# Peptides against a protein of PDB entry 5EFW: the designs that were tried, part 47

Target 1, 141 residues: chain A of PDB entry 5EFW
Amino acid sequence: TTLERIEKNFVITDPRLPDNPIIFASDSFLQLTEYSREEILGRNARFLQGPETDRATVRKIRDAIDNQTEVTVQLINYTKSGKKFWNLFHLQPMRDQKGDVQYFIGVQLDGTEHVRDAAEREGVMLIKKTAENIDEAAKEL

## One batch from the design tools (peptide; made by RFdiffusion4, then SolubleMPNN)

Design b1_p15_6_s2 (from b1_p15_6, 6 letters changed)
Fold by OpenDDE base, seed 5:
Structure b1_p15_6_s2 (fold): chain B 141 residues (1-141), chain A 15 residues (1-15)
Amino acid sequence: as target 1 above (141 residues)
Amino acid sequence: SVKEKAEELYEKFLK
């Protein structure tokens, strides 16, 4: 479909279900992480974390979900095969017409290195814009 | 199950 074929790495999660599981993933996300759609639907996205994932950064993500707000961070994630990558990650709530949170949108920009300065700013702008586009597209379904 | 519900929701997004 149009949504899953958006050429960006993203997932949609449902905080109204137990443990805020993934309920949608783009083809690009599956390619990046090396998981099948069947392997990830219904699971919390924490399976991307590993030994070198900074716990303080993970807590920032958790806090954003609990507070129903957005957050942008960089953290180490792992593919199914165990390959590490730096994830410039943006998360934001998807709200209904009443303003209530229905889902969260998570957008991932992968890289071999932690990005800084202009590169980071550019990446942040990109993933935030991507999240907004996904929000709009998903609401039309 | 959560997985089944997630799969159901996924399919809804595709429609």
Scores: peptide ipSAE 0.697, ipTM 0.961, DockQ to the pose 0.768
Fold by OpenDDE base, seed 4:
Structure b1_p15_6_s2 (fold): chain B 141 residues (1-141), chain A 15 residues (1-15)
Amino acid sequence: as target 1 above (141 residues)
Amino acid sequence: SVKEKAEELYEKFLK
């Protein structure tokens, strides 16, 4: 479909279901993480975490979900094969017409290193814009 | 199940 073929790494999760599972993933996300769609649908995205993933950063993500707010962080994630990558990650709620949270949009910008300064600012702008685009696209369906 | 529900929702996004 048009949505899943957007050339960005993203997922949509449903906080109204147990453990906020992934309910949608782009083809790019699957390629990045090396998982099939069948392997990830219905699962919490924490499977991307591993030994070197900073727990404090993960807690920031959890807090954002609990508080129904957006958050942007960088954290170590792992592919299915165990390859580490730096994930500049942005999460934001997708709200309905009443303003109630329906889903969360998670956008991943992968890299080989932790980005700083101008590169980080650029990446943040990109993934935030991407999230907004996905929000609009998803709501049009 | 959660998986089945997720798959159902996924299909809805494909419409």
Scores: peptide ipSAE 0.706, ipTM 0.963, DockQ to the pose 0.760
Fold by OpenDDE base, seed 1:
Structure b1_p15_6_s2 (fold): chain B 141 residues (1-141), chain A 15 residues (1-15)
Amino acid sequence: as target 1 above (141 residues)
Amino acid sequence: SVKEKAEELYEKFLK
């Protein structure tokens, strides 16, 4: 369908289910991470983390989920085959018309290098805009 | 199960 074929790396998770599992993933995300859709649906996205993933950064993500807020960070993630990549990651809640959190949208910008300064700002703007587009598209379904 | 519920929700987003 249109949503899964959006040429951006993203997932949707459900914090109302045990351990905030992935309930949707784009084709691009599957290609990036080397997982099938069957392998990741129902799982927490922490399987992307590994030895060099900064735990303090992971805690920031957890705090954002617990507090139902957005967050943007860069962290090391791993593909299924164990390849490392830098993930410029943006997370934000998807709220219903009453303002209650229904889901979370996670957008990933992959790269071989940690990005800084202008490149980082550009990436942040991109993934935030992507998240908003996904939010709008998902609510229309 | 959580997996089954997730798959159900996935299909919902495809509609």
Scores: peptide ipSAE 0.704, ipTM 0.962, DockQ to the pose 0.800
Fold by OpenDDE base, seed 3:
Structure b1_p15_6_s2 (fold): chain B 141 residues (1-141), chain A 15 residues (1-15)
Amino acid sequence: as target 1 above (141 residues)
Amino acid sequence: SVKEKAEELYEKFLK
């Protein structure tokens, strides 16, 4: 399909199902994380977390979901093989015509280091724009 | 199950 072949790392989750599971993932996301689509559909994205993942940052993500707001953070994630990467992560709700939350869009920009200043600002702009594009594309399906 | 429902929704996005 067109949506899954978008060359960006992203997932769509459904907060209306138990534990807000992943219901869609791009091919790029699967390549990044080293999981198959079968392995991740129906699961909460927390499987990407590990020993060095900052718990306070994870709480910010949880709070955003609970409050139905967007959030942008950087956190350590792990591939299936256990490889660490810095994830510049943006999450935002996908709302219907009435304004009710249907899904969440999560966009990941992977890197070898925590980014700051201009590099961070550029990354944030990129993943936010990506999330908006995915929102529009998904709503057309 | 949650997995089955997620797979169902995934297939819907592919249409």
Scores: peptide ipSAE 0.699, ipTM 0.962, DockQ to the pose 0.785

Design b1_p15_6_s3 (from b1_p15_6, 4 letters changed)
Fold by OpenDDE base, seed 2:
Structure b1_p15_6_s3 (fold): chain B 141 residues (1-141), chain A 15 residues (1-15)
Amino acid sequence: as target 1 above (141 residues)
Amino acid sequence: SVEEKARELDEKFRE
């Protein structure tokens, strides 16, 4: 299928529903986070946060959602088993032909370390391109 | 509902 062929870690959320719940999660995302679909569908993605997740970075994500803008950050996330990973995260709104936000696309690039410089730039390009691919594929939603 | 939308997405974009 179109979205499943995008073999990347991503979710689609619905900001028109209370608390902007996850309405779609890729198989890669489920594998990364160690959750089943049943465990996360309908939930806000904040369950990935934990003790070492930087609150200021989380606020940047919240601001982007509230302002209906895109954002790219790196933050500590946790799997179901409690394993920490660095998440190079990109979020962007999916808009309809009238410009109204319909969904948010969240793309996660996981790593064992915080990335800098060229590695960060490459990762950012990758997750942004992935988000655009998802946007194109999900226009039929 | 969230569940209905999830099913719709699965039907459309997942095998």
Scores: peptide ipSAE 0.356, ipTM 0.887, DockQ to the pose 0.500
Fold by OpenDDE base, seed 4:
Structure b1_p15_6_s3 (fold): chain B 141 residues (1-141), chain A 15 residues (1-15)
Amino acid sequence: as target 1 above (141 residues)
Amino acid sequence: SVEEKARELDEKFRE
């Protein structure tokens, strides 16, 4: 259901504020990353990155934000305790009625390994659909 | 503010 998809891991960020801080994190995201809401709100999501996070992939994310476009990547992220996980990550802008970017929606699908082929395609479809559901629900806010 | 938007989004997405 739409509700079930929205209950997945996601954040909403505000690129109109300095350093594009997180303004919302789903309960699942908090559970996954082991952070509290208070620890995350107002921060850039880069705290999920660590030593083995591919910098070229991070640059793709940064470019998408700068260009106000969507991107889908897989990268190593870290929990608060330092646990590594593979993040199949989709980012897309949420635009207002004027067409201006209001927020970014970031959806995470966590895993123990880098996914390929059919599994990757399935995951991408899932996180993109989730992002669209979030966009539809939040576009009026 | 971030806090105000956070509250609005919490109301929308957090049960």
Scores: peptide ipSAE 0.386, ipTM 0.888, DockQ to the pose 0.361
Fold by OpenDDE base, seed 3:
Structure b1_p15_6_s3 (fold): chain B 141 residues (1-141), chain A 15 residues (1-15)
Amino acid sequence: as target 1 above (141 residues)
Amino acid sequence: SVEEKARELDEKFRE
């Protein structure tokens, strides 16, 4: 099923709405971050950032959104209870038939450490593949 | 609206 195929941590945001709010969050994402859907729908995803989140990395994400490009980074995020986790994060635009950006897809792979080398490559491949699956599934939206 | 899009996405990605 569609649910089984993309049962990963992900959000969909709408850059055409004020402040690029989250319009969908997967159940896994909600479990990871300890938020309910009611708490995060309509909000910008920046609430996941905290004191140890690297601002230069955040700027890379912002630049990707502004330039309507994809980006893959690792950054510290925080759960609702304040628990830190390393987020291997991939962001890419979802485009319509005209090539215009409709949404952004954000995929998160959580971990207790900053991953390197083979582990990082494997994680990147996974989250990019997940993003492509979401893109294909959401084309009808 | 956000609520409308959320409902559509729920139907697509949730059982």
Scores: peptide ipSAE 0.353, ipTM 0.882, DockQ to the pose 0.376
Fold by OpenDDE base, seed 5:
Structure b1_p15_6_s3 (fold): chain B 141 residues (1-141), chain A 15 residues (1-15)
Amino acid sequence: as target 1 above (141 residues)
Amino acid sequence: SVEEKARELDEKFRE
C-alpha cells in the first residue's frame, strides 16, 4: 500500500543497539547518499557529516536523541562521492505500545540550497508527515 | 539483531 511503501528518503535507527545504528535505509536514501545497504546498515548516520556540517546543528540532533524528542534542522551532508547537499532533516522517536522508544525515524529532504520561508515550511510539513506515515507503518513490527 | 530488523523492515518498506 501507499503507507507501507513510503518512497521518501528515510532511515530507521535503533537506539537500543550500540551507537544507535541504522537498521533500515530506504532505496531513495541510498540513491541520494550513493551508498549501498551493506555500507549503511549497522552504522551511525554521522557518516553523512563533513567539514562544512554545522557542529551546533549536529548537537541539536544528538540532544534530541538523548532526550528522546523530535527535532527538525537543516544541515550540510555529503554523499559517498563527496557531493554536498542541504538536508532538511526531521528526526522523531518511534515508541511502542508502552510508550518506550524503540527506534528513531530520520527523514531527509535534499536540496542544493538552504531553504527558507514558505519553501522551508512546506518541506518541514512534508518530512514530518512522512515520519508519521513511517511510524504508523512500522508500529506493527 | 540489525540484520533481523533490517529484513523485517525491508519486507515492510522495500519493493
Scores: peptide ipSAE 0.309, ipTM 0.870, DockQ to the pose 0.356

Design b1_p15_6_s4 (from b1_p15_6, 5 letters changed)
Fold by OpenDDE base, seed 5:
Structure b1_p15_6_s4 (fold): chain B 141 residues (1-141), chain A 15 residues (1-15)
Amino acid sequence: as target 1 above (141 residues)
Amino acid sequence: SVEEKARELDELFRK
């Protein structure tokens, strides 16, 4: 079958490499964050964090990675130019045929405001679905 | 390496 391009903000990281670096970033992600691919490949995604990024939320992300589980949070991220945005973020492990964690998938839904209630639920469903689509597509590797 | 994996993923997701 044909592979369709996933037009969403997402990255793929490799926890088997030092500091879990980004090994893929979608074009939309690059546009959102104002970075080039060369600027971010091989780096940990923490460069998106800044002064107003909630450290407790960051810890939740770190814990999910350490525990090899998924997490969904909202946090302040920053573009290269320093522009703040609310990131409705979903992270989940991508496992190989043996069930071992191979990569992490991070999906971002950006907004100028912290989303609540129905808008948040809708956003969460969207980014989770996106992550599953990415996971499915990546099985062709 | 990151470069090798990046290339592979580019081929997959940047079609």
Scores: peptide ipSAE 0.417, ipTM 0.906, DockQ to the pose 0.344
Fold by OpenDDE base, seed 1:
Structure b1_p15_6_s4 (fold): chain B 141 residues (1-141), chain A 15 residues (1-15)
Amino acid sequence: as target 1 above (141 residues)
Amino acid sequence: SVEEKARELDELFRK
């Protein structure tokens, strides 16, 4: 349902605009990161990164965007107030009927600790399913 | 524009 969707942490970005800015952020994402919609819209999502964010992981994300592919990683992100959290992050392109990339969907599962094994697999399944739901809903645009 | 796209997506995911 719509309520189920908006309760998930996600953003939508537009790679056809300069620097792939965020064009949508869910309410839960705003709550998690402590930013307002006005502070986020039009910006690249890199503002969530900080000193302890692994640069190799960030490169994987950038490569996925450049290559128009999906990626799933865990990385440290920071709230507006500077609090660290682990972000189990899934990114995938949203394509039109012609197969051209229109947007990217970014889904975040937040936690206080890095997750492994069964917990990680469960989280990955959840965020991937969420991304697919968003992609399906976006076909109504 | 970003604002126009944002509004469209808001209508989709916040309705």
Scores: peptide ipSAE 0.399, ipTM 0.902, DockQ to the pose 0.366
Fold by OpenDDE base, seed 4:
Structure b1_p15_6_s4 (fold): chain B 141 residues (1-141), chain A 15 residues (1-15)
Amino acid sequence: as target 1 above (141 residues)
Amino acid sequence: SVEEKARELDELFRK
C-alpha cells in the first residue's frame, strides 16, 4: 500500500496557522528527536536547531516556506537531550484541489555524518520519494 | 484546532 512505502521520519505542518506549527509527527521522528507527541504538537520545528546549526541553511528553509516551494538541505539538529545529528531534510508543500498550500511535508534522514556524492544522492531520492508517498496518501484529507 | 487536525492525520497515518 501507499502507507507501507512511506519511510518513517516525517512531520506535517500547517502554514495556515501562526508560525507553521507541527500538526503530525511520525513515531520514528519522535524516537529520533526524543520528544513526545504532546511536547511538539502545535510548535514550530525550530526547536531542533542549536549552536552548530548553519543559519544560512535555516534561511533556505524559511525562504522555501515563504515562497511555497520545496527545498532539500543538510543541517545539524539536536535531540531533546542535546545530542547532535545530521539531518538530510526535504520539505515540500501539499496543495489542495484549488492549488492552494494547505500543509508542508517534512522528511528527515538522520545520520552521524554529513553525506556527499552518491550517498547524498541516494538519500535525497529516498526522502523525496517518501514525501511524494505522503502527499498521495494525504489526498484523502 | 491543531488537535483536531492532528487527530485526522493520526487516523490516516496510524491506522
Scores: peptide ipSAE 0.412, ipTM 0.905, DockQ to the pose 0.394
Fold by OpenDDE base, seed 3:
Structure b1_p15_6_s4 (fold): chain B 141 residues (1-141), chain A 15 residues (1-15)
Amino acid sequence: as target 1 above (141 residues)
Amino acid sequence: SVEEKARELDELFRK
């Protein structure tokens, strides 16, 4: 059988390399953020942050990476051209057969506003499911 | 390396 493309906004990062760089970015992610693959591969994803990005939320993401846990947050991100968007963001570790973290999966759901209640729950379910699909697919490597 | 891993993931997710 042939594995179909996952047509969602996501990146894969490698915490075993210096500064946890992006090692994969989906086509949708590149379109959303207005970057080319050459511009972002090998870089930490912090380039998406800007003046209105909440620093406390960024710290939550950093803590999750340091503690090797998952996290779901909403934060302001910026495209290459400087356009703001609300990012409903889910991050979770990808573990090997021994249980050690080898990668992180980051999934982005973009929007024009901060979402709450039912809309937030639906978005969270979507990006978490997407992350699990990516995790399962990547096990074939 | 980043390039090596990127190629492997490209082959997987860009089929």
Scores: peptide ipSAE 0.356, ipTM 0.885, DockQ to the pose 0.342

Design b1_p15_7_s1 (from b1_p15_7, 4 letters changed)
Fold by OpenDDE base, seed 3:
Structure b1_p15_7_s1 (fold): chain B 141 residues (1-141), chain A 15 residues (1-15)
Amino acid sequence: as target 1 above (141 residues)
Amino acid sequence: AAVQPLTFDLDEAVA
């Protein structure tokens, strides 16, 4: 789809389905994580976690989902081959005209290091802007 | 099992 071809790392999940599965994944996301689309669709995004993933940080993501709010965190994720990367991750709900949550948009900015200060601020700005663009694109599908 | 995708939620076994 057009949505899948957006050149950013992102997924869209459906919280109205059991376990909030991924329903869309961008080509870039597949390349980043080294999974095929078939391996990802229909699954919860938790499969990127590994031994060094901070559970407290993951809890922040869980809380945001439960509370239907946005959150931005940095955490260790793993590719299919087991390669670690720092993920500056932004999650936000996509709401309908009534204000009800339809989907969640997850945007990933990958890196070899934990970003801080100005670099972090720039990254956050970028992934938030990306999420807004995806929100608009998804509404047109 | 190989390390797998995006951190959206806690693993069911860990929850």
Scores: peptide ipSAE 0.049, ipTM 0.620, DockQ to the pose 0.121; fails the geometry check
Fold by OpenDDE base, seed 1:
Structure b1_p15_7_s1 (fold): chain B 141 residues (1-141), chain A 15 residues (1-15)
Amino acid sequence: as target 1 above (141 residues)
Amino acid sequence: AAVQPLTFDLDEAVA
């Protein structure tokens, strides 16, 4: 499908299910995080957090979910093997034709260390564009 | 440490 062909790091979650579990993950996301699809489907994405993950940043994500809004943050996440990485993360709701939230789209930038200035701006632009592409692809399913 | 910005974070308990 068009959704399966998106070669970016992303997941889709279902806030209508208990604990807002991951219901879709791209192949790139699995490669990045070192998990299999079976290991993450049906789980809340909090398993990516670890010792150096900033709780205040996570709170911003939680607030966005509660308020059904978008958010963009950078935070430390961890792979299955325990490797930490800086995650430039964008979250936005996917709404139906009536405006009701059906899913959340989470997009993660591929790349380097904590990004700043122009690099951050470019990354934010990219992940937001990716989220829009995913939104469109999902609507066509 | 891994270089790539990769994983999203959703912690319902941290709200």
Scores: peptide ipSAE 0.041, ipTM 0.620, DockQ to the pose 0.059; fails the geometry check
Fold by OpenDDE base, seed 2:
Structure b1_p15_7_s1 (fold): chain B 141 residues (1-141), chain A 15 residues (1-15)
Amino acid sequence: as target 1 above (141 residues)
Amino acid sequence: AAVQPLTFDLDEAVA
C-alpha cells in the first residue's frame, strides 16, 4: 500500500478504541524500538517511556490527544532492550471529511542527543512533512 | 519482559 511505502518511523493509533492503541506501525519504527509488530499492535504507545522520560513532556502529548490537536516535543524513549534515545516526536490527528478525528499519527525522529536550534527546526520540518504524507496515504484505512 | 511506556501517551498511573 501507499502507507507501507513510507520509510519513516511512525505509528497510527485509534482513539476510538480503548486506550488509543496502535493500529499500524512502520517497519522502521519496529526496527528502531526493537519490538515486533505483534508485540505493539493493539497497545498504547506508552511502552516506550522509561525512568528518564519527562512526565511533563508526556503530559503535553496527552493534552494534545485530549484536545485533538497536534504537538511536537522531544523526549527520552527506550527500546525493548532498554536502550534510551532522544525522540523528536510529532503527533497530529487525522480527520475525516466531517472534521472528526479518526486516528492519530505519530512520527519519530530518533537521535543520540537532544537537538536544538537549526537542527531541531530541520527535524521538525521533516517529521511534520512525514506526518502529512502519512495522513494522505492513510485515507485508505 | 518489562514493558516501557511508548512515546505519546501517559501511563495509566498518571493518566
Scores: peptide ipSAE 0.054, ipTM 0.627, DockQ to the pose 0.099; fails the geometry check
Fold by OpenDDE base, seed 4:
Structure b1_p15_7_s1 (fold): chain B 141 residues (1-141), chain A 15 residues (1-15)
Amino acid sequence: as target 1 above (141 residues)
Amino acid sequence: AAVQPLTFDLDEAVA
């Protein structure tokens, strides 16, 4: 689909389904994570976590989902082959016209290093803007 | 086992 071909790393999840599984993943996301679409769809995105993933940071993600709010964090994630990368991750709910949460949009900016200061701010702006673009695109489907 | 980058919620397997 056109959505799948957006040249950004992102997924869409469905919190109305058990365990908030991924229902959509961009081609770039698949390339980044080294998974096929078939391997990812229907799964919770937690499979990206590994030994060095900060549990406290993941808890922030959980809390955001539970509270139906957005969150931006940096955490260690792993590819299918086990390669670590720093993920500047932004999550936000996609709401319907009534304001009810339909989906979550997760956007990833990958890097070899934890970004700080201006670089972090720039990355945050980028992934947030991307999330908004995805939100609009998804509504048109 | 393959470790995956994007993460939602906690997984005991990673702790």
Scores: peptide ipSAE 0.051, ipTM 0.623, DockQ to the pose 0.136; fails the geometry check

Design b1_p15_7_s2 (from b1_p15_7, 6 letters changed)
Fold by OpenDDE base, seed 3:
Structure b1_p15_7_s2 (fold): chain B 141 residues (1-141), chain A 15 residues (1-15)
Amino acid sequence: as target 1 above (141 residues)
Amino acid sequence: KAIQPLTFDLDEVVA
């Protein structure tokens, strides 16, 4: 499918199911996080949190989900092996023809450091554009 | 060594 051909780090979650589980994960996301598809499908993405993940930043994500809005943050996530990475993360709702939220799209830009200034702006632009591409591709399913 | 992911008792998507 067109969705499967998007070579970026992303997941799609279903807030209409209990605990907003991951229902789709890109191959790149699996490579980044070191999890198999079987290990993550049907689970909430909170498993990427760890000791140094800022809870206040996670709360911003929660607020966006609750309010059905988009959000962009940077937070520390962990791979299956325990490797830390800075995640420039963008979340936005995918809406149906009636305007109701069907899914959430999560896009990840991984990095070895917290990005600032022009680099951050560039990254934000990239992951937002990616999210829009995913939104369009998912509508074809 | 694979590390078991931590749970912070938050229901949010975190990535």
Scores: peptide ipSAE 0.043, ipTM 0.623, DockQ to the pose 0.081; fails the geometry check
Fold by OpenDDE base, seed 1:
Structure b1_p15_7_s2 (fold): chain B 141 residues (1-141), chain A 15 residues (1-15)
Amino acid sequence: as target 1 above (141 residues)
Amino acid sequence: KAIQPLTFDLDEVVA
């Protein structure tokens, strides 16, 4: 789809469906995580977690979903092959014209290899702007 | 090997 071809690492989830499954995943996200689209869609994103994923950080994500708020964290995720990576992750709700939450947008910063030693601020700004761009693009579909 | 910068996670970890 047009949305799935956006050249950013992102997913969209549907909290109105059981277990808040992924309903859209960008090509970049699939390439990064080593999954096919068929392996991703319809699943909860928790499959990216592994042994070294910090549970307290994951709880922050869960709390944001439950409270319908945004959150930005950094956590360890795993590719399909089991490769660890650091994920600078931003999550925010996508609301309809009435203000009700329809979806969540999850975004990962590209090239976070360079986001070390306090370059995190710039990365956070970029990832948030990306989420806003996705929000607007999705509303136009 | 250095950890690569990568993508998403939402719900509670399977521990």
Scores: peptide ipSAE 0.051, ipTM 0.626, DockQ to the pose 0.080; fails the geometry check
Fold by OpenDDE base, seed 4:
Structure b1_p15_7_s2 (fold): chain B 141 residues (1-141), chain A 15 residues (1-15)
Amino acid sequence: as target 1 above (141 residues)
Amino acid sequence: KAIQPLTFDLDEVVA
């Protein structure tokens, strides 16, 4: 599928299902997080959180989901093996023809450190652009 | 700082 051809770190979640589970994960995402596809599909993405994950930042994500809006943040996430990484990610809703939210798209920048200034702006632009590409490709869902 | 950018976290950490 066109969606499968997008070689970026991303997931798609279904807020219409209980606990907004991941319904699609890119190969790159699996590689980055060290999870298999079967381990993450059907689960809420909260499994990426850990001891040093900023709860306030997570709340921004939650608020965005609850309010059906987009958000861009950086936070500490953890791989399956417990390795920490800085996650610069963008989340946005995928809406249907009526404007109702069908899915959420979460995009993560590849190899992202905790970035600031120009590097952050560049990363944000990239992940937002990727999200738009995913939105278009995922219309087949 | 470790670099492994990834997906959004849904909900707060539950300890």
Scores: peptide ipSAE 0.053, ipTM 0.624, DockQ to the pose 0.076; fails the geometry check
Fold by OpenDDE base, seed 2:
Structure b1_p15_7_s2 (fold): chain B 141 residues (1-141), chain A 15 residues (1-15)
Amino acid sequence: as target 1 above (141 residues)
Amino acid sequence: KAIQPLTFDLDEVVA
């Protein structure tokens, strides 16, 4: 599918299902997080958090989900093996023609450091653009 | 217990 051709780190979740589980994960996402597809499909994406994940930042994500809005944050995430990485994360709802939320799109830009200034702006633009591409491609779901 | 949807790059349940 066109969705599968997007070579970026992303997942799609279904808020209409219990606990807003992941229903699609890109190959890159699986490689980044060190999980198999079988291990993550059907699960809530909270399994990427760990001891150094900022709770306030996570709350921003939660609020965005609850309010059905987009959000962009940077937070510490962990791979399956426990490796930490900085995640420049963008989340946005995918809506139907009636404006109802069908899915959430999450795009991740991984790094070994927290990015600021021009680097951050560039990263944000990239992941937001990616999210839009995913939104268009995911319409076939 | 209400489980909040903490989607994407989040490991531990912190919400």
Scores: peptide ipSAE 0.045, ipTM 0.638, DockQ to the pose 0.197; fails the geometry check

